# Ledger of designs, part 1: peptides against a protein of PDB entry 3OGK

Scores and structures below are computed, not measured.

Target 1, 307 residues: chain A of PDB entry 3OGK
Amino acid sequence: ATPDRLSRRFPNLRSLKLKGKPRAAMFNLIPENWGGYVTPWVTEISNNLRQLKSVHFRRMIVSDLDLDRLAKARADDLETLKLDKCSGFTTDGLLSIVTHCRKIKTLLMEESSFSEKDGKWLHELAQHNTSLEVLNFYMTEFAKISPKDLETIARNCRSLVSVKVGDFEILELVGFFKAAANLEEFCGGSLNEDIGMPEKYMNLVFPRKLCRLGLSYMGPNEMPILFPFAAQIRKLDLLYALLETEDHCTLIQKCPNLEVLETRNVIGDRGLEVLAQYCKQLKRLRIERGADEQGMEDEEGLVSQRG
Below, numbering starts at 1 at the first letter of every chain, in headers, positions and changes, except where a header shows other numbers.
Peptide ipSAE was made for these designs. It is ipSAE averaged over its two directions, with the distance scale d0 held at 1.0 Angstrom where the peptide's residues are scored. Compare it between designs on one protein only; published cut-offs may not apply.
A fold fails the geometry check if it doesn't show the stated peptide or something in it is severely misdrawn.

## One batch from the design tools (peptide; aimed at target 1 E111 D167 R264)

Design b1_p8_1 (made by RFdiffusion4)
Pose (drawn by RFdiffusion4):
Structure b1_p8_1 (pose): chain A 307 residues (1-307), chain P 8 residues (1-8)
Amino acid sequence: as target 1 above (307 residues)
Amino acid sequence: DKRRELLA
């Protein structure tokens, strides 16, 4: 339908969610220029959806111009913006929205593709934003943003509950973790082990409410930092973990309250067996496919009728 | 992203 039709039928929308490209686009089957331009919708928002406080674009093309317009037109009213698997914008668009939308509660860019010219958008949040509840750039290449800015955000945003990030060294986020007192969910970061520091981590202060998490590149040697509070973990994202079938069993075994598990097929039939009696409350399970080229990651990394 | 290299 046309944006005109949407605003005529529902002039007082508070929340809008638009999807563009077919689901197939998540698997590199849809041309990049196929469509899903968000622009006519932003123009319609400017003129006729004057009550909108939340926008979620999914698999859509979003330009800097369109986000500059959205930021100016909705300003302090924009409580939530989700750029979900979108493309076509840059850090100029991010900066525009974080400077004009001073009261953003939830900002999300998971799996989006954009051009990164600088890191001022994150710094701008760190300097002026107090209201942020959820910040999410989970599956994203950011090389110019400072972990100091993220720590500062945690110090200023009392209501920060959920943060998902890129390839920050976990050690650089120690300050962030101490400051994020109310943090219930963390995903991302980078666990980089060097033989030089056998106990490079073991001294992580995780927020005492963290119960939904996934540490990227986590190996068997760093896995134990989760054991002190594994009884509390309700959601686990081992999708980007570097741990073998045996290690999965050991960790899954320690999470009796786990309700959501996402992992690669390395979990193996053996891992599913473990999951079968330790985690009776499990509600959602997603076994993604792993590295399927040179053996199934190990000789147990195949799930079957047994599992 | 390098993390995507862990997937099919």

Design b1_p8_1_s1 (made by RFdiffusion4, then SolubleMPNN; from b1_p8_1 with D1L R4D)
Fold by OpenDDE base, seed 2:
Structure b1_p8_1_s1 (fold): chain B 307 residues (1-307), chain A 8 residues (1-8)
Amino acid sequence: as target 1 above (307 residues)
Amino acid sequence: LKRDELLA
């Protein structure tokens, strides 16, 4: 199939999801055989898909020129852009998107690979957007963006409910959390252990509606910061936490309303037993082996058929 | 996963 065929069939298409590489993809994704470059699709969007408001590129090659063309073509009609595990662009492309699509509600670059030139894109977003609901650059490597811009976004975007970020020091996000009054989901950040300040995170105040959480590098010393609101946690992403089996057991026991858990094999059969005992609302469980468990078959942090 | 590599 080709882009032109799609537009002829569905001239009023509102949402487009393209898959560039084979995966057990969502049912609505367009198969890989349409190509790995978004360029022909952007051309088709510009010319013939004039009602398109949601674009999801998954594992596609996306250039700055592609993003610029898309941005100018859809402008404020673009509500959702997901660059999901994409590559080939720089922050100049992101700048074009946020400059021209000022009513964007969802912006995702999760696991995308790009060249970072500056932090202007986030600043521009902060200065002009009031519509943002979801911002996700989880598992990316931004070093030139400012947490202050994130705070500004939270202040200006009152419908902001989900934010996933890279390696921001969590303490730099205090202002963000204070401003993000309606935030329900947060993932990412960076918790950094400090021997001289063992409780440096204990006074961290999270948004009151926070119920989906994944703090990167959270260890057992930081884990207690969750305890005051553990009962309201519905989703935990522990894939990148530094928790051992026993730590998992401790935390899980405090989350009786947990619906989704994502973690590594370190949870072990013990953790799964505790999960079954305390989390009766659990709907989805994702367990990855994890790089740290690659050679730990004799450890208790191993999930067997028993679990 | 990109971040999973950081755990190694």
Scores: peptide ipSAE 0.027, ipTM 0.678, DockQ to the pose 0.331
OpenDDE base, seeds 1, 3, 4, 5: peptide ipSAE 0.025, 0.026, 0.027, 0.024; ipTM 0.695, 0.670, 0.687, 0.682

Design b1_p8_1_s2 (made by RFdiffusion4, then SolubleMPNN; from b1_p8_1, 4 letters changed)
Fold by OpenDDE base, seed 4:
Parts: structure tokens; C-alpha cells; sequence
Structure b1_p8_1_s2 (fold): chain B 307 residues (1-307), chain A 8 residues (1-8)
């Protein structure tokens, strides 16, 4: 479809999802400049789609100018922006979005690549937004944003229910978790093993409603921090956890209400058996193969046809 | 790191 055809057919469009590059792009099989520019769509949105409140770009090229135009055109009418696996922008573009779209409820940049100039975008969001429900920059590399701004967002946004972040040290998020009273989902962060202080995370207090969780680099030493509320966990993302098969079995047994599990093949047939035994409400199971695990001939960490 | 292992 062309942008002009879209506006003519659907002048009152409220939600738009655009997909650019095919999945093959993730394997560098498609040149970075192969289509998928949002520019013509942003132009059309700005001119003719004045009721649009939700925009989802997936695997598209997005410039700062595109984001600036979108931000100014939709302003406080924009409720959702998802830059899903997008590229081509800097944090200046994000700053424009949060500056002009002060009532945004969902902001996603998951797996997007960008040039990071500063942390001003998150600071601006923290200073002016009270509407945010979902913030997701999972699997991104922000080095210049402040955990304090995330805490401020949690304090000011009473409807904040889902937050997915990059590699923040979890201890720096203590204030965030305390402030995020209604948080149901958290993914990301960074758990760092400290041989000299093995219990450094044991006093971490999570939001009371937390039921969807994925802590990056969580190992067996950190896993016990989940045990007090494991029975209320409904979704686990263990893709980036450092758990072996036995660790999976231990955790799964404590999560009888688990509905969604995402993990690696390290769960093994044994872990799948335990999952079937203890998690009767399971709705979705995703098992990925880690590149490093392809070489591990150890049968214990492989999912076979039996599992 | 698991992330790098999944993407490599």
C-alpha cells in the first residue's frame, strides 16, 4: 500500500502498524538501505491522518527528522509509539517525541539501534509525563540515561504497568521499584555476580503486583530473590538468564501459575518434564537456541523430540 | 553473555 492510498481509504485511522525489512535482515542478508523508510508515511500522517494515536514501525529506517515531524504533527494526541527493531535515529529524535507528545502512554524502542548523544530524552520524559503505562527499551544500549529519571517516571506515572530496560545495574533500580507501585512487568537490568558479596541482591524489594519478569544475567545465586513471589509469576523471560537445566527445574517448580515461558534449549527435556508437571496453566512456550549452545554436545542441555 | 550468544 502507498501512504496516499491509506489516507484516502481510512482518513479516520487511529492505529497504524508498518513493517519494513523482512526477517532476513536480522542476518545481514539485506542491505541497510533496502526500503523501509518511514518518511513518506510520516508525511502522510502529518498531513492527512489527524486522528492517528498509535504508530508502530517494525524494522524500518527512522530519522530524527521523521520523529520530529511525527511528534509535532500528533503532539498530545499520540498515545503509542513503537520503534520496533528500527534504526537511523539518534536520541535527539527521542527527545523530540517526549517533548511534544507529553501524554504518550506507550513508548517502545525494543531492539532498535541508534546513536546515543545524551540522556535528555529520558529526563524530559521524567519531568513532564504522567500518562505513561508502558516503557520498553529492552535489548538496547543506553549508557547515558539515569536510573533516577526512571524512578521519577515511576513516581509520576501512576498507571505504569510495564517497564523493560537495558543493562541497568539492578541495585540502581531500587528506588524505581519502590516507586513503581502498580508495575506488573519488568524485563532487563543487569545482575552482576559478586563473590565477595553473594547476597547483595537478597534484599531487593519488587513491586507487589509484579508477575511478568525477565532479569538479565540472573544466575542460580540470584534466582532465590524470586522465590517469595514465584507463585504469582505468570510470565518468565529466561532468554538472558544464566540458569542451567537444574536451575530451571528449581525455579519452574516454584511457579505453578506460569503461563508464558521464554528460555533457551538449556532447559532440556528434563526441564520440560518439570514444566509439564508443575505448570498446568502454561499457554506459551518459546525455546531458543543459543549460538554457544549449538556446540555443546552435552545432551542434558538439549531439547529433543521427547520434550 | 547470553544476548551476544543469541545474536551471534
Amino acid sequence: as target 1 above (307 residues)
Amino acid sequence: LPRDSLLA
Scores: peptide ipSAE 0.025, ipTM 0.654, DockQ to the pose 0.433
OpenDDE base, seeds 1, 2, 3, 5: peptide ipSAE 0.023, 0.022, 0.022, 0.024; ipTM 0.662, 0.644, 0.643, 0.644

Design b1_p8_1_s3 (made by RFdiffusion4, then SolubleMPNN; from b1_p8_1, 4 letters changed)
Fold by OpenDDE base, seed 5:
Structure b1_p8_1_s3 (fold): chain B 307 residues (1-307), chain A 8 residues (1-8)
Amino acid sequence: as target 1 above (307 residues)
Amino acid sequence: LERDKLLA
């Protein structure tokens, strides 16, 4: 597909999803000679797609200039921007987006690679946005953003229901969790083992409606913090948890309403048996081979044809 | 060790 053909056919397009050349996916919406750049599409959006409110770029090259142009062209009409596994931009581009698109509801940069200049973009978002529903920079590396800005966002955006973050220390998000009264989904953060204070996370209070969860680096010592609300958990992301097979079994048994599980091969055939026994509402199961499991030959730690 | 591998 080409930008001009799209706009001619669908001048009133409200939502656009573009996929660059995937490493393993079948569908490329960008000609190879474009190199996966969003630039020609942003130009077309700016000129001819005046009703576009949702943009999803997946595995594309996005520059700050592209983001700036998009931001200024769509302004408060832009409700959704997803930079999904994109690259080529800096936090200046993000700043432009949140500066000009003050009514944005969904902002996603999951698995994107970027140059971080400062944390101004999140601060600006915190200062002016009250519309945000979904914020997702899961599996990214922001080091200059403030958890206080995230707290401010939670306080000001009463419709905030899903937040996925990078490696924030979970204890720095206490204020965020308190403010995010309507939060249903949280992924990311960083749980850090402390031999001197093994129960450092025991008093962590989660939003009451939380039902989709993925805490990074959660080990068996931290896992019990989920037990009080395990029955209401519907989705678990354990891809980056530090749980062994037995830990999986323990947690799964406490989540009878689990609908979606994402985990690694460490769950094993035993974990799958437990899953089948206790999670009758399971709809989706994703099992990946983790780097830590490479070379493992233990039957209990691997999913075989049995599972 | 396991944590480091997950980050890689």
Scores: peptide ipSAE 0.027, ipTM 0.708, DockQ to the pose 0.225
OpenDDE base, seeds 1, 2, 3, 4: peptide ipSAE 0.027, 0.026, 0.026, 0.025; ipTM 0.712, 0.704, 0.698, 0.700

Design b1_p8_1_s4 (made by RFdiffusion4, then SolubleMPNN; from b1_p8_1, 4 letters changed)
Fold by OpenDDE base, seed 5:
Structure b1_p8_1_s4 (fold): chain B 307 residues (1-307), chain A 8 residues (1-8)
Amino acid sequence: as target 1 above (307 residues)
Amino acid sequence: LERDRLLA
């Protein structure tokens, strides 16, 4: 489809999702110079899609200029922007979005690749937004943003229900968790094992409504921090957890209301058996291979056709 | 397990 054809057919379009590069790009099978620029679409949005409030770009090339144009064109009418596995922009583009779209409710940059210039975009968001419901920069590499700004966002955005972040040290997010009283979902962070202080995370206080989570690098020593509220967990992302098969079994047994599980094949047939036994509400199961499990000769740690 | 995450 072409942008002009879209606007002619659907001038009152409110939500647009565009998919760019094929999934094969994830396996380095598509050249980097393959197209997928959002520019012509942004132009069309600016000119002819004046009711558009939700934009989702997936695997697209997005420049700062594109973001700036989009931001200025839609301004406070833009409620959702998802830069899903996109590339080509810098934090200046993000700054433009949050500066001009002050009523944005969903901002996603999950798995996007970008050039980080500063943390101003998150600071600006913290200073002026009170509408955020979903903030997601999961699996990104922001090094210049402040956990304090995230805390401010939580304090000011009372409808904030889902936050996914990169590799923030979890202890730096204590203030955020305290402020995010309505948070239901949290993914990301960084749990860092400390041999000298094995219990350094034991006093973490999570939001009371938290039921969907994925703590990055959570190992068996940190896993018990979930036990007090494991019964209310509905979704677990264990893709980047450092749990072995038996650890999976231990945790799964404590999550009888689990509906969604995402993990690696380390769960094994044994873990799947435990899952079937204890998680009767399970609706979705995602099992990825995992690079660290390649070559593992542990039969129990692999998912077979019997699992 | 290694503490590593592949980012897109």
Scores: peptide ipSAE 0.030, ipTM 0.708, DockQ to the pose 0.208
OpenDDE base, seeds 1, 2, 3, 4: peptide ipSAE 0.027, 0.026, 0.024, 0.029; ipTM 0.698, 0.681, 0.681, 0.725

Design b1_p8_2 (made by RFdiffusion4)
Pose (drawn by RFdiffusion4):
Structure b1_p8_2 (pose): chain A 307 residues (1-307), chain P 8 residues (1-8)
Amino acid sequence: as target 1 above (307 residues)
Amino acid sequence: PTRWELKE
């Protein structure tokens, strides 16, 4: 339908969610220029959806121009913006929205592709934003943003509940973790072990409510930092973990309250057996495919009828 | 490996 039709039928929308490209686009089957331009919708928002406080774009083309317009038109009213698997914008667009939308509660860019010119958008949040509840740039290449800015955000945003990040060194986020007192969910970061520091981590202060998490590149040697509070973990994202079938069993075994598990097929039939009696409350399970070229990551990394 | 490589 046209944006005109949407605003005529529902002039007082508070929340809007638009999807663009077919689902196939998540698997590199759809041309990049196929469509899903968000711009006519932003123009319609400017003129006729004057009550909109939340926008979620999914698999759509979003430009800097269209985010500059959205930020100016909705300003302090924009409580939530989700750029979900979108493309076509840059850090100029992010900066525009974080400077004009001073009360953003939830900002999300998971799996979006954009050009990164600088890191001022994150710094701008750190300097002025107090209201942030959820910040999410989970599956994203950011090389110019400072972990100091993220820590500062945690110090200023009492209601920060959920943060998902890129390839920050976990050690750089120690300050962030101490400051994020109310943090219930963390995903991302980078666990980089060097033989030089056998106990490079073991001294992580995780927020005492963290129960939904996934540490990227987590190996067997760093896995134990989760054991002190594994009884509390309700959601686990081992999708980007570097741990073998045996290690999965050991960790899954310690999470009796786990309700959501996402992992690669390395979990193996053996891992599913463990999951079968320790985690009776499990509600959602997703076993993504792993490295399927040079053996199934190990000789147990195949799930079957047994699992 | 990168997370993109792990995803693929």

Design b1_p8_2_s1 (made by RFdiffusion4, then SolubleMPNN; from b1_p8_2, 5 letters changed)
Fold by OpenDDE base, seed 5:
Structure b1_p8_2_s1 (fold): chain B 307 residues (1-307), chain A 8 residues (1-8)
Amino acid sequence: as target 1 above (307 residues)
Amino acid sequence: LSREELRA
């Protein structure tokens, strides 16, 4: 499809999702004629899609100029921006978005690659946004943003229900969790094992409504922090957990209301049996092949045709 | 698995 054809057919379009390159392609190797750049689409949005409030770019090349143009064109009418596995921009582009789109409700950069200049974009978001419902920079590498700004966002955005972050030390998010009273979903962070302080995370207080969870690098020593509210959990992301088959079985047994599970093949046939036994509300199961497959026995830690 | 391997 071409941008001009889209606007002519749907001048009142409110939501646009564009999918770019296949997984195997590097962003910088995509020729212009392939359609991997958002530039022509942003131009069309700016000129002809005056009612567009939701934009989702997946696997696209997005420049700071593109983001700036989009931000200024849609301003406070932009409610959703998803840069899903995109590349080509810096934090300056993000700053432009949050500066001009002060009523944005959903901001996603999950798995995007970018150049980080500073943490100003998150600070600006914290200072001026009160509308945010979903913030997602899961599986990104922001090093210059402040957990304090995330806390401020939680305090100011009373409708904040889903937050996915990169490698924040979980203990630095204590203030955030306290402020995020309506948070239902949290993914990311970083649990760091400390042999000298095995219970360093024991006193973590999670938001009372939390039911969708994926803590990065959660091992069996940290897993018990979920037990007090495990029956409340509806979705678990264990893709980046450090749990073995037995750990999966232990946790799954405590989550009778689990609806969505995402994990690696380390769950094994045994874990799947336990899942079937205890999780009668399960709606979706995602099992990915992990690097741990090489060390697992066929019966445990690998999903066979039995599961 | 290492943390690096999980994210690969």
Scores: peptide ipSAE 0.196, ipTM 0.885, DockQ to the pose 0.357
OpenDDE base, seeds 1, 2, 3, 4: peptide ipSAE 0.198, 0.174, 0.187, 0.170; ipTM 0.885, 0.874, 0.882, 0.875; seeds 1, 2, 3 fail the geometry check

Design b1_p8_2_s2 (made by RFdiffusion4, then SolubleMPNN; from b1_p8_2, 3 letters changed)
Fold by OpenDDE base, seed 5:
Structure b1_p8_2_s2 (fold): chain B 307 residues (1-307), chain A 8 residues (1-8)
Amino acid sequence: as target 1 above (307 residues)
Amino acid sequence: PTREELRA
């Protein structure tokens, strides 16, 4: 499809999702006409899609100029921006978005690659946004953003229900969790094992409505922090957890209301049996191969045709 | 698996 054809057919379009080619192609010498750049689409949005409030770019090349143009063109009418596995921009582009789109409700940069200049974009978002419902920079590498800004966002955005972050130390998010009273979903963070303080996370207080969860690098020592509200959990992301087969079985047994599970093949046939036994509400199961196969010598740690 | 391997 071409941008001009889209606007002619659907001048009142409110939501647009564009999918580019696989990300691997973005790192190769590809001609400009490969269709991976959002530039022509942003131009069309700016000129002819005056009612567009939701934009989702997946595996696209997005420049700061593209983001700036989009931000200024849609301003407070932009409610959703998803840069899903995109590349080509810096935090300056994000700053432009949050500066001009002060009523944005969903901001996603999950798995995007970017150049980080500073943490101003998150600070600006914290200072001026009260509308945010979903913030997602899961599996990104922001190093210059402040947990305090995330806390401020939680305090100011009373409708904030889903937050996915990168590798924040979970203990630095205590204030955030306290402020995020309506949070239902949290993914990311970083649990860091401390042999000298094995219970360093024991006193973590999660938002009372939390039911969708994925804590990065959660091991068996940290897993018990979920037990008090495990029956409330509806979705678990264990893709980046450090749990073995037995740990999966232990946790799954405590989550009778689980609807969505995402994990690696380390769950094994045994874990799947336990899942079937205890999780009668399960709707979706995602099993990734992961790195576990390289170390597995037995059938228990692998999903076979039995599952 | 290591953290790096999980994120790869």
Scores: peptide ipSAE 0.220, ipTM 0.896, DockQ to the pose 0.356
OpenDDE base, seeds 1, 2, 3, 4: peptide ipSAE 0.211, 0.178, 0.197, 0.178; ipTM 0.894, 0.881, 0.889, 0.882; seed 3 fails the geometry check

Design b1_p8_2_s3 (made by RFdiffusion4, then SolubleMPNN; from b1_p8_2, 5 letters changed)
Fold by OpenDDE base, seed 2:
Structure b1_p8_2_s3 (fold): chain B 307 residues (1-307), chain A 8 residues (1-8)
Amino acid sequence: as target 1 above (307 residues)
Amino acid sequence: LSREELRR
């Protein structure tokens, strides 16, 4: 498919999803000669797709210039931008998007690789956006953004329902959780064990509507913070939790309304048995291979054909 | 497991 053919066939297109080539390594530099540049598509969007409000780029090369052109062309008409596993841009490109697209509702850069220059893009978003519903920079590494800006976003965007972040110390997000009154989904953060303060997370207050959750690095000592609302949980992302088989069993037993579970092989056949016993509303189960795969049949932490 | 290993 070519950009020009797309616009001729579908001049009133509102949503576009483009997929590039698969990558051998998700966060490695992509050679310039492999293709997958969004540039010709952005040009076509700017000139001929004037009703486009949703753009999803997956595994493509996206430059700051591409983002700047897209931002200026669509401005407040752009409601959704997803940079899914993309590369080639910096935070300057993100700044352009949030500066010009002040009515954006969904902003995603999950698993994208980029150069971080500063945290201005998140600050600009916090200062000017009131429309945001979904913010997702899960599995990214931002070191220069402020949790205070995330709190400001929560305060100003009353329709904010889903937030997925990278490695923020979860205690720095206390203000965010307090402000995010309508938040239904949260993934990411960072739980850090402190031998001197084993209960440092016990006083965390989560949004009352929270039902889809994936806390990074959650271990058995932190897991009890979920127990007060475990019956409300519908989706758990345990891919990056530090739970063993027995911990999975403990948590699953407390989540009778669980519909979606994502975890690693560490759940084991035992965990799957417990899941079947207690979670009668389960609709989707994803089990990934992890470094904790033991490779022995009927051993804890391994899913066999029995499970 | 290291945090880095979990993210791979």
Scores: peptide ipSAE 0.142, ipTM 0.865, DockQ to the pose 0.376
OpenDDE base, seeds 1, 3, 4, 5: peptide ipSAE 0.171, 0.170, 0.147, 0.169; ipTM 0.877, 0.878, 0.870, 0.876; seeds 1, 3, 4, 5 fail the geometry check

Design b1_p8_2_s4 (made by RFdiffusion4, then SolubleMPNN; from b1_p8_2, 4 letters changed)
Fold by OpenDDE base, seed 5:
Structure b1_p8_2_s4 (fold): chain B 307 residues (1-307), chain A 8 residues (1-8)
Amino acid sequence: as target 1 above (307 residues)
Amino acid sequence: LTREELRA
């Protein structure tokens, strides 16, 4: 479809999702006409889609200029922006979005690749936004943003229910968790094993409503921090956890209300058996192959057709 | 698995 055809057919469009070509294609020298750039779509949005409040770009090339144009065109009418596995922008583009779209409710940059200039975008968001419900920069590499700004966002955005972050040290997020009273979902962070302080995470206090989570690099030593509220967990993302098959079994047994599990094949047939036994509310199971297959000579660590 | 291998 072409942008002009879209606006003519649907002038009152409120939500737009565009999917680009597979990510692998973006690394090749591809001509401009491959359809991966959002520019013509942003132009059309700016000119003709005046009711658009939700934009989702998946695997698209997005420039700072595109973001700036979108931000200025939609301003406070923009409620949702998802840059899902996109590339081509810098934090200046993000700054433009949060500066002009002060009522944005959902901001997603999950798995996007960008150039980080500074942490101003998150600071600006913290200073001026009170509407945010979903913030997601999961699997990104922000090094210049401040956990304090995240805490400020949690304090100011009373409807904040889902936050997914990159590799923040979890201990730096204590203030955030305290402020995020309505948070239901958290993914990301970084758990860092300390042989000298094995219990350094024991005193972590999570939001009372937390029921969907995925703590990055969680190993068996850190896993017990979930046990006090494991019964209320509905979704677990264990894709980036450092859990073995037996650890999976231990955790799954403590999550009888689990509805969604995402993990690697390290769960094994044994883990799947335990899952079937204890998690009767399970609705969705995602198992990725991961790198575990290369090292696991153990048959229990592989999911077979019997599992 | 290392952290790097998990994210690759």
Scores: peptide ipSAE 0.195, ipTM 0.884, DockQ to the pose 0.359
OpenDDE base, seeds 1, 2, 3, 4: peptide ipSAE 0.194, 0.156, 0.179, 0.165; ipTM 0.884, 0.867, 0.878, 0.873; seed 1 fails the geometry check

Design b1_p8_3 (made by RFdiffusion4)
Pose (drawn by RFdiffusion4):
Structure b1_p8_3 (pose): chain A 307 residues (1-307), chain P 8 residues (1-8)
Amino acid sequence: as target 1 above (307 residues)
Amino acid sequence: PTREELRS
C-alpha cells in the first residue's frame, strides 16, 4: 500500500514496522537494488504521522537523507529506531539521529550495512544521552568507535538493560561491565586469547543480572568465566563461538534454566542429548549450519535422528 | 576466522 493509504487509515500511529526485500535477500539471492526504499515512508511520517515514537525498518534501503529527515521531523519524540538488516546509509545518518533525537530509548543497527566514516555518533550518545535502554549494533563492522564512549554511556544510562556490540576486545570493556549495573543482556565483543596470558580473562566482572548473553569467539579456555553464574543464564548465543562438541556439553550441562539456545551444528547429537535432560525449560532452539567444507568442524558435529 | 566466515 501507499504511505498515503496508511496515514489516512491510521493517523495516530505510535509505532510502525515496515519490511522491504523478500526474506531471500538474507541469503544473497536478491539484487541489492531490488527495492525497499524507505524514503516515501519517511516523508509521510514527516507530514502525517505526527504521533510516531517508534520506527522499525527491516530489510530496507535507508539513506542519509532519509534519516536526516526522520531525525528532524520526529526529534525528541523518537523513542526507538531500529535499522534491522538495512543498507544504504552512513555514520552521518547515525549522527543526525543521535543529535536530534535526544531521548532515544532504543537504537538498533543489527546486521545493517553502511559506510563508516567516523565514530562521532557513539561519542555524541556518550556525551548527552541519558535515556538509552537498548543499544544494538550486534552484527556490524565498526572500526572507528571507542570503547571508552560505550563505557561512558553505561555510566550515564541507568536504565541500560541490553547492549550488543561488534568486535571490541572484551578486556577493553571491563569498565563498561562495572558501570552497566542493570545490564541483563550482552552479546558480541571479541575474546582473543594469546598463549602469553594463560589467564588473560578469568577476572571479568560481569554485571550481576546478566542472564542473556553470547560472547563472540569464546573458546574452551575462556568458557569457564560463565560458570560462576551459569545457573542464571536463560539465553545463550553460541553462534559465533569457537568451542567444540565436547565443550558445548560441559557448558549446556551447567545451565538448567536455559530457555533459548542458538548455536551451530557443532552442538552435535551428543550436545542435544545433554540439552535433553538438563534444560527442561527450553523454549527456542536454533541450530545454524557450521563450517561445512573441511569435515563438520569435528567428528561429532553432525546432528541426526539420534539428537 | 571472522564471524562471517563462521556463519558460512

